# Ledger of designs, part 2: peptides against a protein of PDB entry 2KNC

Target 1, 74 residues: chain A of PDB entry 2KNC
Amino acid sequence: KGPDILVVLLSVMGAILLIGLAALLIWKLLITIHDRKEFAKFEEERARAKWDTANNPLYKEATSTFTNITYRGT

## One batch from the design tools (peptide; aimed at target 1 L24)

Design b1_p8_6_s2 (made by RFdiffusion4, then SolubleMPNN; from b1_p8_6, 5 letters changed)
Fold by OpenDDE base, seed 1:
Structure b1_p8_6_s2 (fold): chain B 74 residues (1-74), chain A 8 residues (1-8)
Amino acid sequence: as target 1 above (74 residues)
Amino acid sequence: TKLLELFL
């Protein structure tokens, strides 16, 4: 039973490809988890800034309601 | 060597 050189070569190539793929998946997973944590922090800071703005006595609502009393819906 | 001997 000599080592099948073809099996050895294919197994080494397959192992390198699998290690490379696993490394890319781990890298993508770490970035995705990091990005989710950073995004959650930014949304918390944005929510806090929105609350602070809403409690600001200088805040004036941009929405003006105009009631057109002359519009007869005929 | 021993790991290769287990698979070949």
Scores: peptide ipSAE 0.061, ipTM 0.722, DockQ to the pose 0.042
OpenDDE base, seeds 2, 3, 4, 5: peptide ipSAE 0.054, 0.046, 0.033, 0.040; ipTM 0.707, 0.688, 0.630, 0.658

Design b1_p8_6_s3 (made by RFdiffusion4, then SolubleMPNN; from b1_p8_6, 5 letters changed)
Fold by OpenDDE base, seed 3:
Structure b1_p8_6_s3 (fold): chain B 74 residues (1-74), chain A 8 residues (1-8)
Amino acid sequence: as target 1 above (74 residues)
Amino acid sequence: EELLELFL
């Protein structure tokens, strides 16, 4: 009995489809890992920018406390 | 949408 040419053909087609699907899954996994790292970096940079604004030496507080030296609390 | 993100 020679090799069943139909079984060989279907097995080669199935192997090509499985390799293609595996390549797409690996690609999706790489993108998903990349996007999660980029998003984490973006949130770190955004957090840092908020801290840098709080430590801005040019920021003048809108509230100044004046001690009224003439206030005799009666 | 998720299929577009696979190819971008």
Scores: peptide ipSAE 0.126, ipTM 0.833, DockQ to the pose 0.115
OpenDDE base, seeds 1, 2, 4, 5: peptide ipSAE 0.111, 0.051, 0.103, 0.100; ipTM 0.815, 0.712, 0.805, 0.806

Design b1_p8_6_s4 (made by RFdiffusion4, then SolubleMPNN; from b1_p8_6, 6 letters changed)
Fold by OpenDDE base, seed 1:
Structure b1_p8_6_s4 (fold): chain B 74 residues (1-74), chain A 8 residues (1-8)
Amino acid sequence: as target 1 above (74 residues)
Amino acid sequence: LELLELLL
């Protein structure tokens, strides 16, 4: 029984589709790993910057509470 | 292997 030309054609088409799908999955996986590492680094740098800002003796709170001693609410 | 058996 010679190779069914239809089975060979369908198998080649299926192989091309599977290779394409595998390449897309690998690409998505690489991006997802990259983005997670970059986000973790960004969050660490942001946490460090927040700690450095909280310990900065030049940081003045923008909120000045003025107690108006003359306000008698009657 | 199965693809090679299908070709032979």
Scores: peptide ipSAE 0.044, ipTM 0.676, DockQ to the pose 0.041
OpenDDE base, seeds 2, 3, 4, 5: peptide ipSAE 0.040, 0.040, 0.039, 0.037; ipTM 0.672, 0.672, 0.663, 0.658

Design b1_p8_7 (made by RFdiffusion4)
Pose (drawn by RFdiffusion4):
Structure b1_p8_7 (pose): chain A 74 residues (1-74), chain P 8 residues (1-8)
Amino acid sequence: as target 1 above (74 residues)
Amino acid sequence: AALLAALA
């Protein structure tokens, strides 16, 4: 009663808040990193799908084009 | 969310 146990307690409360803020950051990555994969695999497909479609009109034909040396005509 | 609620 005489003292105040407020100041000493104020410091102790700070540790709880701080211990959580430290763990908060660690866990924050745990929930965020779970996305980095898809978020990456997402932009990864959009990158290849272009370079893998902005210049590949051979498939729509069939499965070949040149290297068809044979009886010519027209 | 649970950790932030515990901190609040």

Design b1_p8_7_s1 (made by RFdiffusion4, then SolubleMPNN; from b1_p8_7, 5 letters changed)
Fold by OpenDDE base, seed 1:
Structure b1_p8_7_s1 (fold): chain B 74 residues (1-74), chain A 8 residues (1-8)
Amino acid sequence: as target 1 above (74 residues)
Amino acid sequence: LELLELLL
């Protein structure tokens, strides 16, 4: 029984589709790993910057509470 | 292997 030309054609088409799908999955996986590492680094740098800002003796709170001693609410 | 058996 010679190779069914239809089975060979369908198998080649299926192989091309599977290779394409595998390449897309690998690409998505690489991006997802990259983005997670970059986000973790960004969050660490942001946490460090927040700690450095909280310990900065030049940081003045923008909120000045003025107690108006003359306000008698009657 | 199965693809090679299908070709032979």
Scores: peptide ipSAE 0.044, ipTM 0.676, DockQ to the pose 0.051
OpenDDE base, seeds 2, 3, 4, 5: peptide ipSAE 0.040, 0.040, 0.039, 0.037; ipTM 0.672, 0.672, 0.663, 0.658

Design b1_p8_7_s2 (made by RFdiffusion4, then SolubleMPNN; from b1_p8_7, 5 letters changed)
Fold by OpenDDE base, seed 4:
Structure b1_p8_7_s2 (fold): chain B 74 residues (1-74), chain A 8 residues (1-8)
Amino acid sequence: as target 1 above (74 residues)
Amino acid sequence: LLLLELLT
């Protein structure tokens, strides 16, 4: 039985579509892995910056308490 | 297999 030209054409089209889909999935996977690694580094650096600020002897809290010596609470 | 069946 000679090769059915329609089956050959459909198989080649299907193979091209599967290769294209596989390439897009690989590309999306690589980007997603890259972005997760970069985000994890950013959250680690942010956590370190919070600890460094809390342990910095030059860190002055934005809240300063002033005792008003003239305040007689009613 | 499918490619071999396609050529016969």
Scores: peptide ipSAE 0.042, ipTM 0.653, DockQ to the pose 0.048
OpenDDE base, seeds 1, 2, 3, 5: peptide ipSAE 0.042, 0.039, 0.041, 0.038; ipTM 0.669, 0.641, 0.650, 0.641

Design b1_p8_7_s3 (made by RFdiffusion4, then SolubleMPNN; from b1_p8_7, 5 letters changed)
Fold by OpenDDE base, seed 3:
Structure b1_p8_7_s3 (fold): chain B 74 residues (1-74), chain A 8 residues (1-8)
Amino acid sequence: as target 1 above (74 residues)
Amino acid sequence: DLLLELLR
Protein backbone atom coordinates (compact mmCIF):
# COMPACT_ATOMS: atom_id res chain seq x y z
CA LYS B 1 0.00 0.00 0.00
CA GLY B 2 1.83 3.15 -1.17
CA PRO B 3 1.22 6.34 0.85
CA ASP B 4 -2.25 7.61 0.00
CA ILE B 5 -1.40 10.60 -2.21
CA LEU B 6 -4.60 12.34 -1.04
CA VAL B 7 -3.61 11.94 2.64
CA VAL B 8 -0.11 13.30 1.85
CA LEU B 9 -1.53 16.30 -0.07
CA LEU B 10 -4.11 17.09 2.65
CA SER B 11 -1.45 16.75 5.38
CA VAL B 12 0.92 19.16 3.54
CA MET B 13 -1.93 21.65 2.93
CA GLY B 14 -3.00 21.35 6.58
CA ALA B 15 0.60 21.87 7.77
CA ILE B 16 1.00 25.01 5.58
CA LEU B 17 -2.32 26.42 6.90
CA LEU B 18 -1.33 25.66 10.53
CA ILE B 19 2.12 27.30 10.05
CA GLY B 20 0.44 30.36 8.48
CA LEU B 21 -2.10 30.57 11.33
CA ALA B 22 0.65 30.12 13.95
CA ALA B 23 2.73 32.89 12.31
CA LEU B 24 -0.31 35.26 12.36
CA LEU B 25 -1.01 34.43 16.03
CA ILE B 26 2.67 35.04 16.97
CA TRP B 27 2.63 38.32 15.01
CA LYS B 28 -0.61 39.45 16.74
CA LEU B 29 0.82 38.46 20.13
CA LEU B 30 4.02 40.49 19.51
CA ILE B 31 1.99 43.55 18.40
CA THR B 32 -0.33 43.23 21.43
CA ILE B 33 2.68 43.06 23.81
CA HIS B 34 4.32 46.02 22.02
CA ASP B 35 1.12 48.14 22.16
CA ARG B 36 0.69 47.36 25.89
CA LYS B 37 4.29 48.49 26.58
CA GLU B 38 3.88 51.64 24.45
CA PHE B 39 0.58 52.48 26.22
CA ALA B 40 2.18 51.94 29.65
CA LYS B 41 5.08 54.25 28.61
CA PHE B 42 2.60 56.87 27.32
CA GLU B 43 0.66 56.83 30.62
CA GLU B 44 3.96 57.15 32.55
CA GLU B 45 5.07 60.11 30.36
CA ARG B 46 1.63 61.73 30.84
CA ALA B 47 1.89 61.24 34.60
CA ARG B 48 5.43 62.78 34.58
CA ALA B 49 4.24 65.76 32.48
CA LYS B 50 1.51 66.39 35.10
CA TRP B 51 4.12 66.28 37.90
CA ASP B 52 6.51 68.54 35.94
CA THR B 53 3.67 71.08 35.54
CA ALA B 54 3.05 71.00 39.30
CA ASN B 55 6.80 71.59 39.93
CA ASN B 56 7.04 74.43 37.38
CA PRO B 57 7.69 77.63 39.45
CA LEU B 58 6.12 79.67 36.59
CA TYR B 59 2.87 77.63 36.64
CA LYS B 60 -0.05 79.83 37.67
CA GLU B 61 -3.13 77.79 38.47
CA ALA B 62 -6.01 78.88 36.24
CA THR B 63 -8.33 78.33 39.25
CA SER B 64 -8.22 81.14 41.80
CA THR B 65 -10.08 80.28 45.01
CA PHE B 66 -11.54 83.45 46.53
CA THR B 67 -12.89 83.13 50.05
CA ASN B 68 -15.86 85.50 50.14
CA ILE B 69 -15.66 86.65 53.79
CA THR B 70 -18.90 88.65 53.32
CA TYR B 71 -21.02 85.63 52.28
CA ARG B 72 -23.44 85.18 55.15
CA GLY B 73 -25.63 82.41 53.82
CA THR B 74 -29.02 83.62 54.91
CA ASP A 1 -11.24 45.93 12.96
CA LEU A 2 -9.53 42.49 13.35
CA LEU A 3 -8.02 42.61 9.80
CA LEU A 4 -6.76 46.20 10.30
CA GLU A 5 -5.19 45.19 13.63
CA LEU A 6 -3.59 42.13 11.93
CA LEU A 7 -2.07 44.36 9.19
CA ARG A 8 -0.59 46.84 11.69
Scores: peptide ipSAE 0.101, ipTM 0.811, DockQ to the pose 0.067
OpenDDE base, seeds 1, 2, 4, 5: peptide ipSAE 0.095, 0.100, 0.084, 0.099; ipTM 0.804, 0.808, 0.779, 0.807

Design b1_p8_7_s4 (made by RFdiffusion4, then SolubleMPNN; from b1_p8_7, 5 letters changed)
Fold by OpenDDE base, seed 1:
Structure b1_p8_7_s4 (fold): chain B 74 residues (1-74), chain A 8 residues (1-8)
Amino acid sequence: as target 1 above (74 residues)
Amino acid sequence: SLLLELLK
């Protein structure tokens, strides 16, 4: 039984495809881990900024409520 | 190795 050249060629092609797929999966995994860490840091910084703003005695809410007494809902 | 076995 000599080497089946077709089987060898197909196996090499398959191996290249699998290596490419593995590289993409590793790349995706690294990006996902990076993005999660960066997002967690961003949310922590945002939470700190919110608390710092809320505890700042100079902070004034921009929202004022006006009640229109003249509105008669017909 | 499967590849070495295929090459025999």
Scores: peptide ipSAE 0.064, ipTM 0.739, DockQ to the pose 0.053
OpenDDE base, seeds 2, 3, 4, 5: peptide ipSAE 0.055, 0.055, 0.063, 0.055; ipTM 0.723, 0.720, 0.716, 0.721

Design b1_p8_8 (made by RFdiffusion4)
Pose (drawn by RFdiffusion4):
Order: sequence, then C-alpha cells, then structure tokens
Structure b1_p8_8 (pose): chain A 74 residues (1-74), chain P 8 residues (1-8)
Amino acid sequence: as target 1 above (74 residues)
Amino acid sequence: SAFLAALA
C-alpha cells in the first residue's frame, strides 16, 4: 500500500499492449496475404485476357486462316 | 525489501 505499484504496473501493461501490437502485425499479414493470391490472380487474368482477346479474332472464325495454299479462284 | 515493507 505504501508504494504505489501503479508506475511499475503501468510499464508491465505496456508490454501486454506491445506484445499484442507485435503479434498484431504478423497476424495482419496472415489474414491479408491470404488475399494477395486472388487479388493477384485477379488482376493477372484481367491482364492476359485483354492481350489475349484484344487481338485474337481468329478463333471466332474457326481455327486457322492463312497457310491455306490451295486451288485459288477469285 | 524496503518496497515490500512499505507495500505491507
């Protein structure tokens, strides 16, 4: 009672808050990183789907175009 | 010690 045990305790509480803050960061990435994959795979598809569709009207046709050397006419 | 005697 004489002393105060408040000041010493104040420091001890800081360690709890700090120990959590440190672990908070680690776990924060654990929950965030689980998205980085899809978030990446997301923008990854939108990138290739363009370069893979903004210039590929051959498939719509069938499966070829040139290299069809044969009896000509018109 | 002095701290614990003051605490008691």

Design b1_p8_8_s1 (made by RFdiffusion4, then SolubleMPNN; from b1_p8_8, 6 letters changed)
Fold by OpenDDE base, seed 3:
Structure b1_p8_8_s1 (fold): chain B 74 residues (1-74), chain A 8 residues (1-8)
Amino acid sequence: as target 1 above (74 residues)
Amino acid sequence: EELLELLK
């Protein structure tokens, strides 16, 4: 019984497809891990920029609270 | 470039 040429061809085709699929899954996983790290860095930088604004001695709050001393609530 | 964006 020689090797079934059809079984050999189908096994080689199946192996190529599985290697291609595995490579795509690994690539997608690497991109997803990279994107999560970049997003975490962006949220850290955004949080830091908010703190830097609060510590800026030139920052004027847009909200002025005026106490109306003449408001007698009737 | 577009094929790499479709894989993200």
Scores: peptide ipSAE 0.082, ipTM 0.769, DockQ to the pose 0.012
OpenDDE base, seeds 1, 2, 4, 5: peptide ipSAE 0.043, 0.056, 0.029, 0.036; ipTM 0.679, 0.684, 0.454, 0.587

Design b1_p8_8_s2 (made by RFdiffusion4, then SolubleMPNN; from b1_p8_8, 7 letters changed)
Fold by OpenDDE base, seed 2:
Structure b1_p8_8_s2 (fold): chain B 74 residues (1-74), chain A 8 residues (1-8)
Amino acid sequence: as target 1 above (74 residues)
Amino acid sequence: LELEELLE
């Protein structure tokens, strides 16, 4: 008896669906790994920029010391 | 939303 044509058609359809789903899962996994690496680089660059602020000649300390000339310490 | 995240 030849292969059941219905079993062959259903198996081909199922294989196409499984390949499509596997391709989408692999694609999503690759994107997620890419984005995590890009985010890690962004946080590293942001951390470096924060450390470079200490050597930035344009950095003005938010704290200004004013001598209060009217303060009579009792 | 989830379909746009699959296209980037």
Scores: peptide ipSAE 0.104, ipTM 0.788, DockQ to the pose 0.013
OpenDDE base, seeds 1, 3, 4, 5: peptide ipSAE 0.054, 0.104, 0.069, 0.072; ipTM 0.712, 0.786, 0.727, 0.724

Design b1_p8_8_s3 (made by RFdiffusion4, then SolubleMPNN; from b1_p8_8, 6 letters changed)
Fold by OpenDDE base, seed 1:
Structure b1_p8_8_s3 (fold): chain B 74 residues (1-74), chain A 8 residues (1-8)
Amino acid sequence: as target 1 above (74 residues)
Amino acid sequence: ERLRELLA
């Protein structure tokens, strides 16, 4: 049984496609893991910056309490 | 070995 030239060609084509797909999946997975780690660091730094801003003596709360003097609660 | 059986 000589190697079925068709089976060899299809197996090589299939192997190339599978390697290409596997490489793309690994690449996408690595990027996704990297981006998640970078985003987690960014959110941690942002949380720390928010704590530092909340303890900043120059931070004025944007909440002005307006007492409506004309509101007679009946 | 299996690859040689597929190529033989």
Scores: peptide ipSAE 0.025, ipTM 0.589, DockQ to the pose 0.270
OpenDDE base, seeds 2, 3, 4, 5: peptide ipSAE 0.013, 0.014, 0.015, 0.017; ipTM 0.377, 0.383, 0.481, 0.505

Design b1_p8_8_s4 (made by RFdiffusion4, then SolubleMPNN; from b1_p8_8, 7 letters changed)
Fold by OpenDDE base, seed 2:
Structure b1_p8_8_s4 (fold): chain B 74 residues (1-74), chain A 8 residues (1-8)
Amino acid sequence: as target 1 above (74 residues)
Amino acid sequence: DELEKLLL
């Protein structure tokens, strides 16, 4: 009994589809890991830049608290 | 956006 040609064709088609799906899932996983690693670096650099700015004697806080001398807190 | 990320 020769191999059932329909079973061979369906198995090859199924294998191609599974390989394609696996490749897309691996690719999406790699991008997602890359993006999270890059985002973590940017948040670390942003945190470091905030601390460095706080130690810069030329940094004036954009928030000037003006004591309104006319505001009697009633 | 997510589809462009899949192409890059």
Scores: peptide ipSAE 0.129, ipTM 0.831, DockQ to the pose 0.012
OpenDDE base, seeds 1, 3, 4, 5: peptide ipSAE 0.085, 0.063, 0.030, 0.059; ipTM 0.775, 0.736, 0.612, 0.723

## One batch from the design tools (peptide; aimed at target 1 G20 W27 I31)

Design b1_p9_1 (made by RFdiffusion4)
Pose (drawn by RFdiffusion4):
Structure b1_p9_1 (pose): chain A 74 residues (1-74), chain P 9 residues (1-9)
Amino acid sequence: as target 1 above (74 residues)
Amino acid sequence: SSLLLVFAL
């Protein structure tokens, strides 16, 4: 009663808030990193799908084009 | 919500 216990307690409360803030950061990555995979795999597919479609009109044809040396004509 | 729970713990 005489003292105040407020100042000492103020410091102790800071540790709780701080202990959580430290763990907050760790856990923040744990929830965020779970996405980095898809978020990556997402942009990853959009990257290769172009380079893998902005210049590949052979498949539409069938499965080959040149290397068809045979009886010519026209 | 998960972040606040872990922070509160």

Design b1_p9_1_s1 (made by RFdiffusion4, then SolubleMPNN; from b1_p9_1, 5 letters changed)
Fold by OpenDDE base, seed 3:
Structure b1_p9_1_s1 (fold): chain B 74 residues (1-74), chain A 9 residues (1-9)
Amino acid sequence: as target 1 above (74 residues)
Amino acid sequence: EDLLEVFLK
């Protein structure tokens, strides 16, 4: 009995679908790893920017303490 | 980017 033509066709279709699915999973995995590395770099750069700002002698705190001279406590 | 949006929706 020669190979069942239906089994051969279904196996080829199944193989193509599995290769396509595997390629999509690999692609998603690569992107997910890339995005995590990019996010880690972004948080590192944001941390460095805060440190650089804190060491900048021209940095003036945006918070000014106003003493309300009209507040007579009691 | 576009494929990640399809999987996160």
Scores: peptide ipSAE 0.161, ipTM 0.869, DockQ to the pose 0.064
OpenDDE base, seeds 1, 2, 4, 5: peptide ipSAE 0.069, 0.066, 0.084, 0.140; ipTM 0.749, 0.747, 0.805, 0.858

Design b1_p9_1_s2 (made by RFdiffusion4, then SolubleMPNN; from b1_p9_1, 5 letters changed)
Fold by OpenDDE base, seed 1:
Structure b1_p9_1_s2 (fold): chain B 74 residues (1-74), chain A 9 residues (1-9)
Amino acid sequence: as target 1 above (74 residues)
Amino acid sequence: EELLKVFLE
């Protein structure tokens, strides 16, 4: 029996769709892995920048609380 | 393998 031309056409169409879907899934996976690595690096750099700010001897808190010893609240 | 069966029947 010669190959059913409809089965061949549907199999080729299905294969093209599956290859396209697989390519999109691989692309999304590569981007997701890249973005997670870049985000992890960014959070490490941000953590280091916070440590540098916390260890900066010139860093003064923007809020200084002055207790006025002369203020007897009436 | 299954795709080769479609060409051999």
Scores: peptide ipSAE 0.043, ipTM 0.675, DockQ to the pose 0.043
OpenDDE base, seeds 2, 3, 4, 5: peptide ipSAE 0.040, 0.036, 0.033, 0.037; ipTM 0.666, 0.651, 0.630, 0.644

Design b1_p9_1_s3 (made by RFdiffusion4, then SolubleMPNN; from b1_p9_1, 5 letters changed)
Fold by OpenDDE base, seed 1:
Structure b1_p9_1_s3 (fold): chain B 74 residues (1-74), chain A 9 residues (1-9)
Amino acid sequence: as target 1 above (74 residues)
Amino acid sequence: EELLQVFLE
């Protein structure tokens, strides 16, 4: 029996759609892995910057509490 | 394999 031309056409169309879908899934996976690695690096750099700020001997807290010793609350 | 079977029937 010669190949059913409809089955051949549908199989080729299906294969093209599956290749396109697979390419999109691979692309999305590569971006997602890249973004997670970049975000992990960014959070590490941000954690190091917080440590540098916490160990900076010139860092003065923006809020200073002054206790007025002469204020007897009535 | 299945795609080759479509050409052999």
Scores: peptide ipSAE 0.049, ipTM 0.695, DockQ to the pose 0.044
OpenDDE base, seeds 2, 3, 4, 5: peptide ipSAE 0.046, 0.038, 0.037, 0.043; ipTM 0.684, 0.661, 0.645, 0.671

Design b1_p9_1_s4 (made by RFdiffusion4, then SolubleMPNN; from b1_p9_1, 4 letters changed)
Fold by OpenDDE base, seed 4:
Structure b1_p9_1_s4 (fold): chain B 74 residues (1-74), chain A 9 residues (1-9)
Amino acid sequence: as target 1 above (74 residues)
Amino acid sequence: SELLEVFLS
């Protein structure tokens, strides 16, 4: 009784598939972690920018709110 | 296991 050639072939195929699947999962995991960190940093920078705007008395918003008392909506 | 026989045979 020699080695079962079907077992060898199927084991090699299975190993290749598992390695490929593992590589994809690791890659997806790394990207997901990276994206979350980058997004969190982006949101923090936006929050800081808004904070700096609120605390700077010299800041003038480009858009001003105007109330038109003559507008009747007709 | 059948896989082990690949290495033992």
Scores: peptide ipSAE 0.075, ipTM 0.749, DockQ to the pose 0.039
OpenDDE base, seeds 1, 2, 3, 5: peptide ipSAE 0.074, 0.073, 0.073, 0.070; ipTM 0.742, 0.742, 0.740, 0.739

Design b1_p9_2 (made by RFdiffusion4)
Pose (drawn by RFdiffusion4):
Structure b1_p9_2 (pose): chain A 74 residues (1-74), chain P 9 residues (1-9)
Amino acid sequence: as target 1 above (74 residues)
Amino acid sequence: LVVLFAFFF
């Protein structure tokens, strides 16, 4: 009662808040990294799908075009 | 997030 135990306790409370803040960061990545995959795989498909569709009108035809050397006509 | 905040507090 004489002393105050407040100042010493104030420091101890800081460790709890700090120990959590440190763990908070670690676990923040654990919940966020779980998305980085899909977030990446997301933008990854949007990237290829263009380069893989903004210039590939051969499939719509059938499965070939040139290299069809044969009896000509018109 | 709730678990993180609960752990932190």

Design b1_p9_2_s1 (made by RFdiffusion4, then SolubleMPNN; from b1_p9_2, 8 letters changed)
Fold by OpenDDE base, seed 4:
Structure b1_p9_2_s1 (fold): chain B 74 residues (1-74), chain A 9 residues (1-9)
Amino acid sequence: as target 1 above (74 residues)
Amino acid sequence: EELLEELLS
């Protein structure tokens, strides 16, 4: 029996489709892992910046509470 | 395996 030309053609087409699909899945996986690591780092840096703002004695809140010494609450 | 044997025959 000579090789079934249809089987050869379908196997080659299937292999090309599987390689293409595998490459897309690997690419998507790499991007997803990269983006999650970068996002986690960004959220950690943002959290640290909030903590540094709370612990930085140089951070003056934009609202200064002035106690009006002349306000005798009557 | 059968498909590979049929491809090689």
Scores: peptide ipSAE 0.039, ipTM 0.658, DockQ to the pose 0.038
OpenDDE base, seeds 1, 2, 3, 5: peptide ipSAE 0.040, 0.038, 0.037, 0.034; ipTM 0.661, 0.655, 0.653, 0.635; seed 1 fails the geometry check

Design b1_p9_2_s2 (made by RFdiffusion4, then SolubleMPNN; from b1_p9_2, 7 letters changed)
Fold by OpenDDE base, seed 1:
Structure b1_p9_2_s2 (fold): chain B 74 residues (1-74), chain A 9 residues (1-9)
Amino acid sequence: as target 1 above (74 residues)
Amino acid sequence: LEELLKLLE
């Protein structure tokens, strides 16, 4: 019984598609893990920067409240 | 592999 050439062609095409899909899934998984690790580091650095800002005696609040003494509230 | 070999028989 010779190999059914159609079955061989379809199996090779299917294998290539499965390898391509597996490679895309692995790639997306690696990126997603990388991005989560980078984001976790960024949030740690941002938390540390808030601590450094709170401990900096030179830190001045950027928000200045100006009271307009000429404003008559209706 | 074994299933691919059975398709080649």
Scores: peptide ipSAE 0.035, ipTM 0.658, DockQ to the pose 0.052
OpenDDE base, seeds 2, 3, 4, 5: peptide ipSAE 0.034, 0.031, 0.032, 0.031; ipTM 0.655, 0.632, 0.636, 0.638

Design b1_p9_2_s3 (made by RFdiffusion4, then SolubleMPNN; from b1_p9_2, 6 letters changed)
Fold by OpenDDE base, seed 1:
Structure b1_p9_2_s3 (fold): chain B 74 residues (1-74), chain A 9 residues (1-9)
Amino acid sequence: as target 1 above (74 residues)
Amino acid sequence: LEALLALLL
């Protein structure tokens, strides 16, 4: 039984496609893991910066509650 | 290569 040339060609094409797909999946996975680590670090740095700002005696809260003393809700 | 082909057929 000689190798069926069609089976050989289809198997080689299938193998190339599977290797290409596997490489893309690994690449996407590595990027996704990298981006999640970088995002977690960014949120930690942002949380620290917010904490440092909250402890800054120069920080004025942007919310001034004006109690309108003249509003008698009748 | 031939051994891999022989395993696939």
Scores: peptide ipSAE 0.038, ipTM 0.661, DockQ to the pose 0.052
OpenDDE base, seeds 2, 3, 4, 5: peptide ipSAE 0.036, 0.034, 0.033, 0.032; ipTM 0.653, 0.635, 0.625, 0.614

Design b1_p9_2_s4 (made by RFdiffusion4, then SolubleMPNN; from b1_p9_2, 7 letters changed)
Fold by OpenDDE base, seed 1:
Structure b1_p9_2_s4 (fold): chain B 74 residues (1-74), chain A 9 residues (1-9)
Amino acid sequence: as target 1 above (74 residues)
Amino acid sequence: LELLLKLLL
């Protein structure tokens, strides 16, 4: 029995769709892995910057306690 | 192509 031309056409269309879907899934997976690695590096750099700021001898606390010595609470 | 043709034949 020769190959049914309809089965050949449907199999080729199905193969093209599956290859396209597989390529999109691989692309999305690669981006997701890349973005997770970049975000992990960014959070590590942010953590290091926070540690560096906390150990910076030039860091003055932005909180100045102004005691108003003239305020006699009634 | 040949694998697909062998599966169909």
Scores: peptide ipSAE 0.041, ipTM 0.685, DockQ to the pose 0.055
OpenDDE base, seeds 2, 3, 4, 5: peptide ipSAE 0.040, 0.035, 0.038, 0.032; ipTM 0.679, 0.663, 0.674, 0.643

Design b1_p9_3 (made by RFdiffusion4)
Pose (drawn by RFdiffusion4):
Structure b1_p9_3 (pose): chain A 74 residues (1-74), chain P 9 residues (1-9)
Amino acid sequence: as target 1 above (74 residues)
Amino acid sequence: SVLLVVILL
């Protein structure tokens, strides 16, 4: 009663808020990192799919083009 | 998000 217990308690409450803030960061990555994979695998496909389609019109043909040395004509 | 709020509290 006499004292105040407010000031000492104010400091103790800070530890709770701080202990959570520290854990908050750790767990923030745990939920965010779960995406980094797909978020990466996402941009990863969009990267290869271009270089793997902006210059590969051979497949549309069949499965080959040159190296077909044989009886010529026209 | 809810889990973070619970951990913070």

Design b1_p9_3_s1 (made by RFdiffusion4, then SolubleMPNN; from b1_p9_3, 5 letters changed)
Fold by OpenDDE base, seed 4:
Structure b1_p9_3_s1 (fold): chain B 74 residues (1-74), chain A 9 residues (1-9)
Amino acid sequence: as target 1 above (74 residues)
Amino acid sequence: LELLEEILK
């Protein structure tokens, strides 16, 4: 009995759909891994910049606290 | 583009 032509056609169509779906899943996985690595690098660079700023003697805090010596809190 | 990004999220 030769291969059933309907089984061959359905198997080829199913294989094409599975390859297309697998390619989309691989693409999504690669992007998700890339974005997580880039975000982790960005958070590490922000953490380093915060530590470097804290150790920089030229850093002036953007907030100046003025004590109003004339404020009599009643 | 936004609709494709929502479906691909």
Scores: peptide ipSAE 0.063, ipTM 0.719, DockQ to the pose 0.058
OpenDDE base, seeds 1, 2, 3, 5: peptide ipSAE 0.051, 0.043, 0.044, 0.038; ipTM 0.700, 0.683, 0.672, 0.667

Design b1_p9_3_s2 (made by RFdiffusion4, then SolubleMPNN; from b1_p9_3, 5 letters changed)
Fold by OpenDDE base, seed 1:
Structure b1_p9_3_s2 (fold): chain B 74 residues (1-74), chain A 9 residues (1-9)
Amino acid sequence: as target 1 above (74 residues)
Amino acid sequence: LELLEKILK
């Protein structure tokens, strides 16, 4: 029995679609792993910058409380 | 290879 041309065509089309889907899944997986590693580094750098700020003797709290002595609350 | 042989048989 010769190859069923329809089965060959459908199998080739199916294989191309599966390869395309697999490539997209691999691409998405690589990006997701990259982004997680980059985000972990960013959070480490942010934590380090917070430590550097806490150890900086020139750091002043940005919040200043001003008491208006003339304000009589109604 | 075996899948191609099965399709070509």
Scores: peptide ipSAE 0.045, ipTM 0.678, DockQ to the pose 0.048
OpenDDE base, seeds 2, 3, 4, 5: peptide ipSAE 0.041, 0.037, 0.034, 0.032; ipTM 0.668, 0.653, 0.638, 0.633

Design b1_p9_3_s3 (made by RFdiffusion4, then SolubleMPNN; from b1_p9_3, 6 letters changed)
Fold by OpenDDE base, seed 2:
Structure b1_p9_3_s3 (fold): chain B 74 residues (1-74), chain A 9 residues (1-9)
Amino acid sequence: as target 1 above (74 residues)
Amino acid sequence: LPLLLEVLS
C-alpha cells in the first residue's frame, strides 16, 4: 500500500501548524520575560530617583501651606 | 509510531 497522499498532506499541515504555534509561544514567553525584567529595572531606577530626591537638600516640597486669614471659625 | 510505520511501508 503506497502512502496515503491525503494522510501525508494532513500530517505535514498539522506539523507546520504545531511548529508555528510552538514558535509563537516561545516568542511570547521570551518577550514577556524581557518586559518583566525591563519593568523591574524601571521600578528600581524610579525607587533610586525617589531616594536621591529625599537626600537632596535642594528638594522643595510640592505642598504649600496657605493660611486663610478671612476664615471666621464657627 | 503507527503513522510513521505506515508512511515508511
Scores: peptide ipSAE 0.058, ipTM 0.716, DockQ to the pose 0.039
OpenDDE base, seeds 1, 3, 4, 5: peptide ipSAE 0.057, 0.052, 0.049, 0.049; ipTM 0.715, 0.702, 0.691, 0.691; seed 5 fails the geometry check

